# Peptides against a protein of PDB entry 5Z08, part 38

Target 1, 168 residues: chain A of PDB entry 5Z08
Amino acid sequence: RQKDEWAKKTSSLMKQLDWFIGEHLGAMLAAEELGGPVVGELMEIDPDDLSAGFNAHGKLKKATSQPDLDRRQRRIDDIWGPQDEQGQAHKRKRGADEALAASAEMRDLIEQLMNKLVEAGGDNSATYVEIPRESAAARFLVRSKVAMFHPNDARRLRLVDFGRDLDD
Target 2, 222 residues: chain B of PDB entry 5Z08
Amino acid sequence: GLPRLIDAIEEASKIPAKRRQTPIKPTIEKLTTHLYTHGASPDSLLRLADLLTLRNHLDQASLAAITRNLYPSSTVSDEVVLRFIGALGHGQLKPTLALQALFLRWLVMVYHLLENPGVLGQVYGVLFDLLDTAAIRPQLCHLLALVTRRKHVRPFRIQAILTLSRQTGGDPNLTGLLRVFKNYYPEIIVGDATKGRASAFKHPDPQWRQHLDEIQQRRSEA

## One batch from the design tools (peptide; made by RFdiffusion4, then SolubleMPNN)

Design b1_p10_6_s3 (from b1_p10_6, 5 letters changed)
Fold by OpenDDE base, seed 5:
Structure b1_p10_6_s3 (fold): chain B 168 residues (1-168), chain C 222 residues (1-222), chain A 10 residues (1-10)
Amino acid sequence: as target 1 above (168 residues)
Amino acid sequence: as target 2 above (222 residues)
Amino acid sequence: SVVDAFLKLY
């Protein structure tokens, strides 16, 4: 009975997490990867706003009509493609694609972390996932205290086992 | 004296080189020689900062020569610092990026003489936002390495450095700055960016430092 | 564990 209730609660939480990743977190992670605000400093990022980019303060660049600010932003924008209407559509599509990619990366990372935790059978040394790069997803999990890096190797990430602290 | 040399250069700076009655180069050489020998007082330093940062008709070689010999005989005021910071970035009225790099180098070399080092911390955002400018990045990273405190190490800035490091193929100056950030937050994951070559942010000109120390010592004895 | 429940769902 308690195990079944726990399984149901876990399933519900995982569904909620998956929803949260897809609907909210993915866009925020993509924003962070693109040099935007860190997840949690900007609570609502419209994927369409990702295409506008972020100022150096991590705030959404409002289309301020001042031509000189436009030139520096244009260089970043010029690096990222033509500013024509097709370029804007491509930027919006790219922003959406980046949000989807970030969501997928987060899901995959969580899955790998959970799988390694299960496979390790209580051996903390075996719970580490090798990450190819420091991603916004990895950073988010560490900042949220859900995951931690190996003390000597920042390419190794593991879930924080909160359950052990409860059993001790 | 130095004030009279500055007066002559200020007047000449208002006039295009082709319209000057006398070549300014000999006066610039006298100024730089005087600066090398005696340094600049706070008042003279402010006037020279205006000459260096405000758009005028002085040639780039003259401006660079003044900047290379800009030894403070005393402290450096907030006003002088803010003149140089205000001159940074892109704009039609701003000095060349080459000259801006010299200003940043100068600020690094005189950092210990600032009346209020905290002034650079107040404009930290302005400095940080210029890291994408490749021409000034080496000196800018060095200055930021000196100025950075825990309050400046924010997640968005960590991410900005990481992103820029990836985009630049691991610029050693960015790696060096990120190591400074990691000193305040050891948990900062730098990934491969910290495994690479990092700048040690050594003093950019030991001879300039030694000469500055000699000028400063003469003031303490007077 | 939350993980065991997740693995049973997949």
Scores: peptide ipSAE 0.014, ipTM 0.258, DockQ to the pose 0.069
Fold by OpenDDE base, seed 3:
Structure b1_p10_6_s3 (fold): chain B 168 residues (1-168), chain C 222 residues (1-222), chain A 10 residues (1-10)
Amino acid sequence: as target 1 above (168 residues)
Amino acid sequence: as target 2 above (222 residues)
Amino acid sequence: SVVDAFLKLY
């Protein structure tokens, strides 16, 4: 009974998390990746706002040119791209695609982190996932105190186990 | 009920221990037992916050015992939060630094029950300026790690943490807070200050959390 | 729960 209730609660929470990732968090993560506000400062990011770009201060103001080549190319396309209705539709679609990509990245990262925690059987050293980059998703999990980086390697991320006393 | 226990303690708090007709300890034990079983309503929390933060004749052990059992049965108001924040720092009218550390720990543990988490962001400067106080630094860094937003991560605060980290020989809590800052601005050059051991800011008391969840659940079912 | 930690941020 208690295990079944826990399983049901866990399932419900996972569904709520999946919903939250899809409906809200993905767009916010995409905004952060695009140089927007850090997740949690802006509760509602319209995908349309993602297309407008963010200033160096993380506010929806004028796109200042920081040099990442891919961001430059996107900015050039945003500055010089047709400002017609089709250009706006392409921008909206791109914003939606970035939100979907960020949602997928977050889901995948959570899954990897959970799997490693289960596989490690209690060995905290074995719970680390290697991340290819410090993504908005990774930063969000760390900021949320759900995950932590390896103290000596920012490419290694693990879930914080709140139930285990650090035996160390 | 809880209000009557608070009334008795409030009256006793006005009188020096040596002049009390009745020992207060049994009443404190009844209060802490009640708090452990049922938690405190918003109104009771405010009254208890005043007892904990205002100078009175209660002994430190009693104040600590109340703080350790200060389970909210509901939400925590801005007013309650501000009482605890106002009690921080040095001064003859302030609670002891040991009690302040317990207040900060409490705020960390009830952060999710705040009616307005933004209230702590409004007093961010007050909290940040206390980082030099070693006795409260661990809990203060933990609270700041929860409260910090991009708007708080300013160059002068980055430099202040870096300076204080050097002065303290690399306090792991400061390193942890600096890592939180870096999460908002990855470009922050922290140098060797982040190569050291950092606090993970884990939940201070998992058993307290579990018991809080049980109290909160009973109210949602009533 | 992990979700509670997320929900607590918002």
Scores: peptide ipSAE 0.015, ipTM 0.262, DockQ to the pose 0.053
Fold by OpenDDE base, seed 2:
Parts: C-alpha cells; structure tokens; sequence
Structure b1_p10_6_s3 (fold): chain B 168 residues (1-168), chain C 222 residues (1-222), chain A 10 residues (1-10)
C-alpha cells in the first residue's frame, strides 16, 4: 500500500516533470544553448530585453549591430518569438525542434542521473554520470541544486541525494 | 456551465485577437462571474491553469481577471500547483512577471487548500532561486515563508538571502523570510539585516479570503 | 523505484 502510493506519487511527479520539461524548460534550455539567457540566471531580463541580444557574457547587449549576434538573437526570437507574422512558421519549426532537442537532452540527462543514483546503492562515488559537455541542461540542474559536479571533474555530474538527509 | 465556458476560451486562445470572429471579453466576463459565484472544480482549475500558464493569444487583462477570480471550490492538486510554479521565471514563453506575481499571490491565498502542501517544499529550490527577481519577490517571499521548513534552511540559502538582502538595501520581504529562517536556527547571525522592518506576511486580500471561505462552505453543505 | 517510474514514462 505505502509503496504503491509512493509509486503513484513518484509517477505523478515524473509526469509533471516531463510536462514541465516539454512545455517550459526545453525551450528555455534551447535559448540558453543558442546563446540566449541562462535558464534561471537571467531572471531580470525583460522579454523586451531578450530581443536586444546577448553579449559574450550572456548579458543583454544594447542594440549593437553585430550580425552574428543578430542571428543568434533571431534564433531565440524564432524559438520564443510571438507567433503573429507569416514568415515565422519556419523559424517556429526550427525553434520547436531546438526546444524538443533540449527537452530530450534534459530528459535523458535526468534519466541517466536517476539511474546512476539507484544503481549506486548508496555509494556516492558511483552516482556520477559522465557528461560529454556542460550543457544548458547540466548547468540548470546544478544551479537548481538538483545536481552537482564532481569536485575534481566537471565532466562528472550526480544528483544531490536529498533522501540521505531525510533519514538523519 | 463552467466547462463550456472554458472550452470556448480555450478555442479562442488559439486564435490571435485580431482574427477572432467573436470578442472573447464577454466569455471571460461570464467565466469570471461563474468563478466568483461557484468557484472552480479541480478539473476546471487544471484547465484554467493551462490557460493561464501556457503561451496563448489571451490578453493580459483577461488572464489577470481569471487569476483574480480563481476560487477553488475544493482542493488544489499538485498538478495545478506545478503548472503555476512552472510558469515562474524569465523567458519569452513565460507569463509576464506581473501575472507571475498574481500566481504567487494566488498560491499564498489557497495554500491551506493544497492537497499536498509538501509539493511546494519539493520545488523549494526553484522558488528560492527566483528571489533575485524584484517583480515577484514580495509574493515569493510570502510563499516561501509559508513553505519553509528546517530542511530548507541550509547554510548556502542563509548566505544567499543575506547577500541579496544587502544588495537590495534590506528588502522587508527578504528580512521577513530571514526571520523565518532564524526561527528554525536561532544561532544564525543575521547581523543588522533582521533589525530592519520585516514584512509580516499578512493575508494579501482579506475580502478574497472571506469569499473563498463562503465558496468552500457551500460545497461542504452540498 | 523512482527510476522505474521514470522508465514507465518513456
């Protein structure tokens, strides 16, 4: 009974997480990967400021005419931009594809992290997933304090074991 | 009934305002009147949460009006809560910060009706990391004040709120939240940050509360 | 397991 209730609650939470990834987080991660605002870090960016583009430090550049920045910003605008004008359909598709890709990457990363946590059986050294790159997904999980990098190897990521702190 | 009103609004939300054959405002007014009179069932709340949190062609005034009249007739599910939490933060697909502030205010006002208040504790980190967003900070601090438990009061969060309090010149809402933290760990050296005026985190809208109570009572009698 | 619940979603 309690296990079944826990399983149901966990399933519900996972569905909600999947929904959140698909509907919200994936697009934000895609924007970050495209040189847009850092998911959750660029919190004070007015949507109007998002349209102005980001500098090499991820800060909104004021309207400096650098064409490559305009392309990245257009990609962000294409991913996130208002649906209104005709020419945006192809841009929307690409933006949707990038959001889907980012969603898939986040889902896969979470899955790997969770699998490693379960497989480790309480051995914290075995809970690390090797990540090919510091993705927006990985950074988001670290910033949200859901995951942490290995102290000596930024290519190794693990879930923060919140459960151990509950048993103490 | 309410489901049919939601259906009509959902369909209208898919279409830009300029391309709608019929103005949506009368339907929104019917919806808000219905919500004010009867509240929303759990199923209706979920559908309305989607309308409020997902990007659509509804105008901000309509979204705000729905949010202000979003009286639960029963409990609020985890799913509904997570829709609103998922709508928080910055991003072009996110609702406006003004609307997010209304969502946070709503969560504060319906906190006692949550099926599982612990769900907010599970997303505590997400909420906490949004404290730098000035536009939602007042309501966010209030919600965090309700949600905070000893397990959430970690050294890094203590330091984060102290740092942010210094950076904001002692925001009363942050001071209020820091006092909540200090209640769990009296030994926290908060320095002068707690000596300032703190928010008392009073109910945001007593009239809304009273009306909610009336809606809730009618259901318990039925 | 949480993993089983996750795997059941995919």
Amino acid sequence: as target 1 above (168 residues)
Amino acid sequence: as target 2 above (222 residues)
Amino acid sequence: SVVDAFLKLY
Scores: peptide ipSAE 0.014, ipTM 0.242, DockQ to the pose 0.080
Fold by OpenDDE base, seed 4:
Structure b1_p10_6_s3 (fold): chain B 168 residues (1-168), chain C 222 residues (1-222), chain A 10 residues (1-10)
Amino acid sequence: as target 1 above (168 residues)
Amino acid sequence: as target 2 above (222 residues)
Amino acid sequence: SVVDAFLKLY
């Protein structure tokens, strides 16, 4: 009975997490990857606003003030293309695609982290997932205190084991 | 009820312990028991925040006991938060640094119940400027790790943490906070300061959290 | 839970 209730609660939470990733978090992560605000600073980012790019302060650039295109902003402009009508349609589609990609990356990363935690059987050294890049997803998990980087290797990420601290 | 207990403690707090007709300890014990069982309403929480933060004749053990049992039954208002923030720092009218550390710990534990978490972001500078105070630094770093947003991560603050980390021999709480900063700006060169042990900023008291959740759940069912 | 920690951030 208690195990079944736990399984149901876990399943419900995973569904809610999956929904949240797909409906909200993916777009915010994509915005962060594209040089936008860090997740949680702007809760309502219109995908259309993402196309304008972000200044060093995380504010939406007005179309007219192209500050000196740092290499990141060039990538944003390269990613989002020119702000012509065709460019706007391509920007919207690309924004949606980036949100989907960010959602998929977050889901995959969470799955890998959870699997490694289970497989490690309590060995903290074995709980690390190798990440190809410091993604917005990885940074979000770390900011959320759900994950932590290896002290000496930023390519290694692990879940914070919240359960063990209850048994000691 | 809780309001009457607070009334009695407020009146007793105006009088030096040696001049009280009745010992306050039994009333404090009743208060802490009530808080443990039912939590504090927003109104009661504000009154208790004033008792904890304003200079009065209550003993440190009583103030600490109230703080350890300060379970919100509902949300935490900006006004309550600002009382605790205003009580931080050095000064003859300020609470002891030990009590300030308990306040910061409390703010960490109730952060998810704040009506407006943004209020802490508005006072970020006040909190950050207290990082040199060793007695409150662990809890302060933990709170800042929750509150920090990109707008707070400024070059002067990065440099301040790096400098203070060197001066403290690599305080793990400062290293932890610097890692939070690096999450907003991955390009931050932290040098050897981040190679040290960093605090994970785990919940300070899992049992307290569980009990808070039980109090909060009872409210949602009522 | 890890999920609760995520949900509490939003």
Scores: peptide ipSAE 0.015, ipTM 0.268, DockQ to the pose 0.058

Design b1_p10_6_s4 (from b1_p10_6, 5 letters changed)
Fold by OpenDDE base, seed 3:
Structure b1_p10_6_s4 (fold): chain B 168 residues (1-168), chain C 222 residues (1-222), chain A 10 residues (1-10)
Amino acid sequence: as target 1 above (168 residues)
Amino acid sequence: as target 2 above (222 residues)
Amino acid sequence: SVVDAFLKRL
């Protein structure tokens, strides 16, 4: 009975979380990854407001090719680039793609964190997930006090074990 | 004029969005259009800094839009700077870290218009102690790169950056800031922390800079 | 906060 109620509550919470990630959090995380608003302190950003790009009337200068750090900064620049109608449609699509990517990253991170917590069997040292980068998702979980970094290694993230503090 | 637009937004900011009789978005758009065209006077900048930094009922998109169009028509006072610095960090009354990142970006972009650039040097410790806040770290490192003088480069701060750089796996912004420190003290042993990619701290928005220069030039000709 | 809403939904 209690396990089934817990499983139902967990399933319901996971569905609500998945909905929240898809409808709201993904867009906000994408905005944060793009140098926009930090998730948790922004109220309701309409995904459409993120997709609309910020209407700063800056002129389109040409794409020079240097690749990787330029991708995030280019994502910022492409979100901030001139809004011709075709550019707006491409920005909306790109904003949606970034929101989807951020949603997927958050879902995957939560799944890994939960799986490691279950696998660790109460060993707090084994609950750490190795993160490839400090993502908006990881930062959000830490700011939310849902997760914490390893004190000596910010590539290691774990869920805060709320259960242990209740039994003492 | 701009003061009347600010008055309307200040009054609307006291009221929750669901309880407003009229949408504020059209007034925000008029404000941002005015700011884009003419910039903000020192008095208007102070009022807008209060709207941006104090807790109110304005939506974050509106606050971000104002911040992105916050072109000074003149200089930026110490009081305006201190409003934005005072808004940094964690707390329920603080603006969002994202809005804080926009404020830091703004301070970088208007640094050459500060009435007293030394004011940022006086609050250097406050800025430096926020480097662990990942969300604002890129803009914070850029601002610190502009503000840093020999007096700020202390052993404990060198060690703090080295520790945080190891913890973050070599954040390019921290590496960039550590290179700035090394320019003042070449003997600083930074080990592998500087072998990585460093941020060049380029201007965050060249178009914004160009438009700011156009606004500033119109004032010098008047 | 959105964080609080997220935490309440976790």
Scores: peptide ipSAE 0.016, ipTM 0.243, DockQ to the pose 0.046
Fold by OpenDDE base, seed 1:
Structure b1_p10_6_s4 (fold): chain B 168 residues (1-168), chain C 222 residues (1-222), chain A 10 residues (1-10)
Amino acid sequence: as target 1 above (168 residues)
Amino acid sequence: as target 2 above (222 residues)
Amino acid sequence: SVVDAFLKRL
């Protein structure tokens, strides 16, 4: 009974989280990855606005060239290179694609972090996920105090164990 | 004493130079001599910060002379820091950009005497947004180099520096600030932007530092 | 904050 209620509550929370990632967080994370403001400094980012890019002050520019899907891994200097006047329709699609990619990265990271927490069986040393880079997703979870980096290795990320503070 | 000199200057600052009964220059010279010899207490620093940052009838040469002799005898409060930060940027009520550059230089030179160095970190965005102002950029980059922590190194700020560096033809101060950012995140891919000439952010005035140390030492012995 | 809203939903 209690396990089933907990499972239902967890499932409901995961659905709400998935919705939040898809509807709001993905676009904000994409903006951060594209050299926009940190998640929480800009309250709402339209995926169409991601295609416009940001000025040196983190403010929306007029929609210039297509953010390449691979630009998340491109040099920051290449992200805002001379933006050739590519057509508005391709820009909107690309902003949406970046938001989707950010949403997928956040979902995958949360899933890995949760799976490692379950697999570790209470061994805090085994709860770390290796991250290939310090993504906007990883930074967001750390700023949110949901995750923490390993003290000696910023490539290792784990969920904060909230359960320990309840048993003390 | 210093309070009476400040009182006289405050009253004179309310009156246009052409309408003053007495020249203010001798009083400014007495003030700057006193500041050079004894420094300014926290209370005197606040009053002087208001005289320097608020619009009044003091001439630019007098304001610059006070700023160049603004030796703290003790610590520098958050309130004093915020007066100088509030005076930065463009506006009809703000000090000249030349005077703002002197304020930023002063903040660099007294950074180790701040009661709360974190106050500058709280206004980091305000400081960072002024990097496009060429007249204050050298001192602003130096101050930001001292203030920058990992929490301030953000993708949009990295990109902002890169963009501004390109627009300025690789300003050495911006290159220096970008190197500070890279020290917090060595993995930041910034291309060739860090390979150029960078400012070392050396102390702006070694003689001023030495004299400040002498003033601070005399207080510790009293 | 968006962070606080996220944390309140977790």
Scores: peptide ipSAE 0.016, ipTM 0.294, DockQ to the pose 0.090
Fold by OpenDDE base, seed 4:
Structure b1_p10_6_s4 (fold): chain B 168 residues (1-168), chain C 222 residues (1-222), chain A 10 residues (1-10)
Amino acid sequence: as target 1 above (168 residues)
Amino acid sequence: as target 2 above (222 residues)
Amino acid sequence: SVVDAFLKRL
């Protein structure tokens, strides 16, 4: 009975988390990846706003038509700068694609972290997931005190063991 | 004890070498031997940081010898860190660039002993703006590689490193720092600046690290 | 469980 209630509650929470990731968190994480505000500083970001890019202060930039920008500056501006008008259809798609990518990264990361925690069987040294980069997803989990980096290796991330503090 | 040695050196530091009644070198040797054997407490470390960073009459060889033996016996406070950061850059009142490079190397080697590693992140701009100073760039890039977080990786800093990398003919330390930046933003197109040889930012002195670990272990057993 | 505490913090 308690195990079944736990399984149902866990399933419900996972569905709510999946929904939250898809509907809200993915766009916010994508904005942070694109040099926007840190997740929690801006509550709602339209995927269309992701296409405009962000300034060094994390503020949305208006699309500026500057045709003569050096190809390297364009590449930096493609990440953080205002995007040029000619790209608008490609840009909305890009903003949506970035939000989807961020959502997928967060889902995958959570899944890996949970799987490693279960597989470790109580060995904290075996709970680390190797991450390819310090993503907005990884940082969000760390800021939320849900995950922690290995003290000597920022490519290794694990869930915080919240269960130990409850059984004592 | 260490405090008495520091007292003697502090008093001697106020007096030009030609006007000292006794040579300071034997006292510096006693200090460095003591530091090598026992390390420096937080209080002693702060006093030594002031001796190293403030303008005084100590010779460069003595200052370098103290810095090379500046083993913390415990943690490194924010105040100590800020003394060394404040000593960086150009100016008549600042230590020599050679000594500044030793300070940066020291900060790299004791980074894991900082009470608050975040303090270096707060002064990130100060450190970053010194990247044009060739004499300290290797150690500065290494320190920045440890300190850099996503919040520091901004478009203007990426562009600044890219520009400086071009101007320096692809300094391997700048290439290494760009790789650190790219770990936070893989989409950063660094072009040919990352194709070159990059510094791996290896520990500057493995023997110094081992000896530091021995000093730190003795404290945990006491 | 660690998973429940994780999910409760999310």
Scores: peptide ipSAE 0.018, ipTM 0.286, DockQ to the pose 0.139
Fold by OpenDDE base, seed 2:
Structure b1_p10_6_s4 (fold): chain B 168 residues (1-168), chain C 222 residues (1-222), chain A 10 residues (1-10)
Amino acid sequence: as target 1 above (168 residues)
Amino acid sequence: as target 2 above (222 residues)
Amino acid sequence: SVVDAFLKRL
């Protein structure tokens, strides 16, 4: 009975998670991978960047000549730039494809993390998934404190064991 | 009672309108009347959020009527909020943009009843990225104006609003949101983008507010 | 559940 309720709750939550990944998180992760804003991360933006302000043309006033600001502006212009209807359709399609790819990557990563947690049988050392890259998906899970990197190996990711705090 | 009405509508929602043995409209009218009189409990509210946000065979007029009468009798859970946020944007499985605008309007009107207002701050990026969608922008800007905190005011978002404001010829809702941003960082130079007419983000329906307050008061007395 | 914790932290 309790196991079945837990299984139903878990299934319901997994469906909600799958839905959230597909409908929202995938697009945001894709935007992050494409060099857009970081999902859920407070990018520590230097207060000085805010104090520099924006000119009447909506460009950040270049206080310091760092070339990275021009890249951010280009990315914003690429996100919001005048797109001809055809360019918008192609960019929307590419964005949709990237969102689907990011959604798949997040789903696969969560599945691997969950499977490793189940397989480990309580051995925290066996719960690590080897990740091929530090993806937006992996970073998001870490920032959300849902996952953690291995302290000595940033290629190893595991779920945070929240169950241990319930048994104490 | 309300649960039985929801059961009947859930079952009817699985069947195309042309294949239903019984018209659903009388049941929708009973539901909306019940919601208007008593509001929705948290459990009923979640079930109704699923009916409104998930693809089913209910007609747009019925969905809009339910949304317009979606008075919470209590608090609004994070789960309910996330269902409505999940329904936003472009997609074949998503509700119409007209219905999404009603959802955003509803979230504005029930914002003070959220169990955790911080949940909207967590999905701030999702909401912000939809600002280009003209059909939902007025309600979206209003919701963002309520949700925005210092942590959300970032250079890239300021620039995005400025760019979109230029592209839209100075949409008053974007100007209003930019003024909210400037309240957190007065030093932000936004040029002429803030000199235009801004939306004041007034309550979208004072009568709906009054009726909600009456429903909420009846619960506190029970 | 990890999913609940995930959803609570989302």
Scores: peptide ipSAE 0.011, ipTM 0.266, DockQ to the pose 0.084

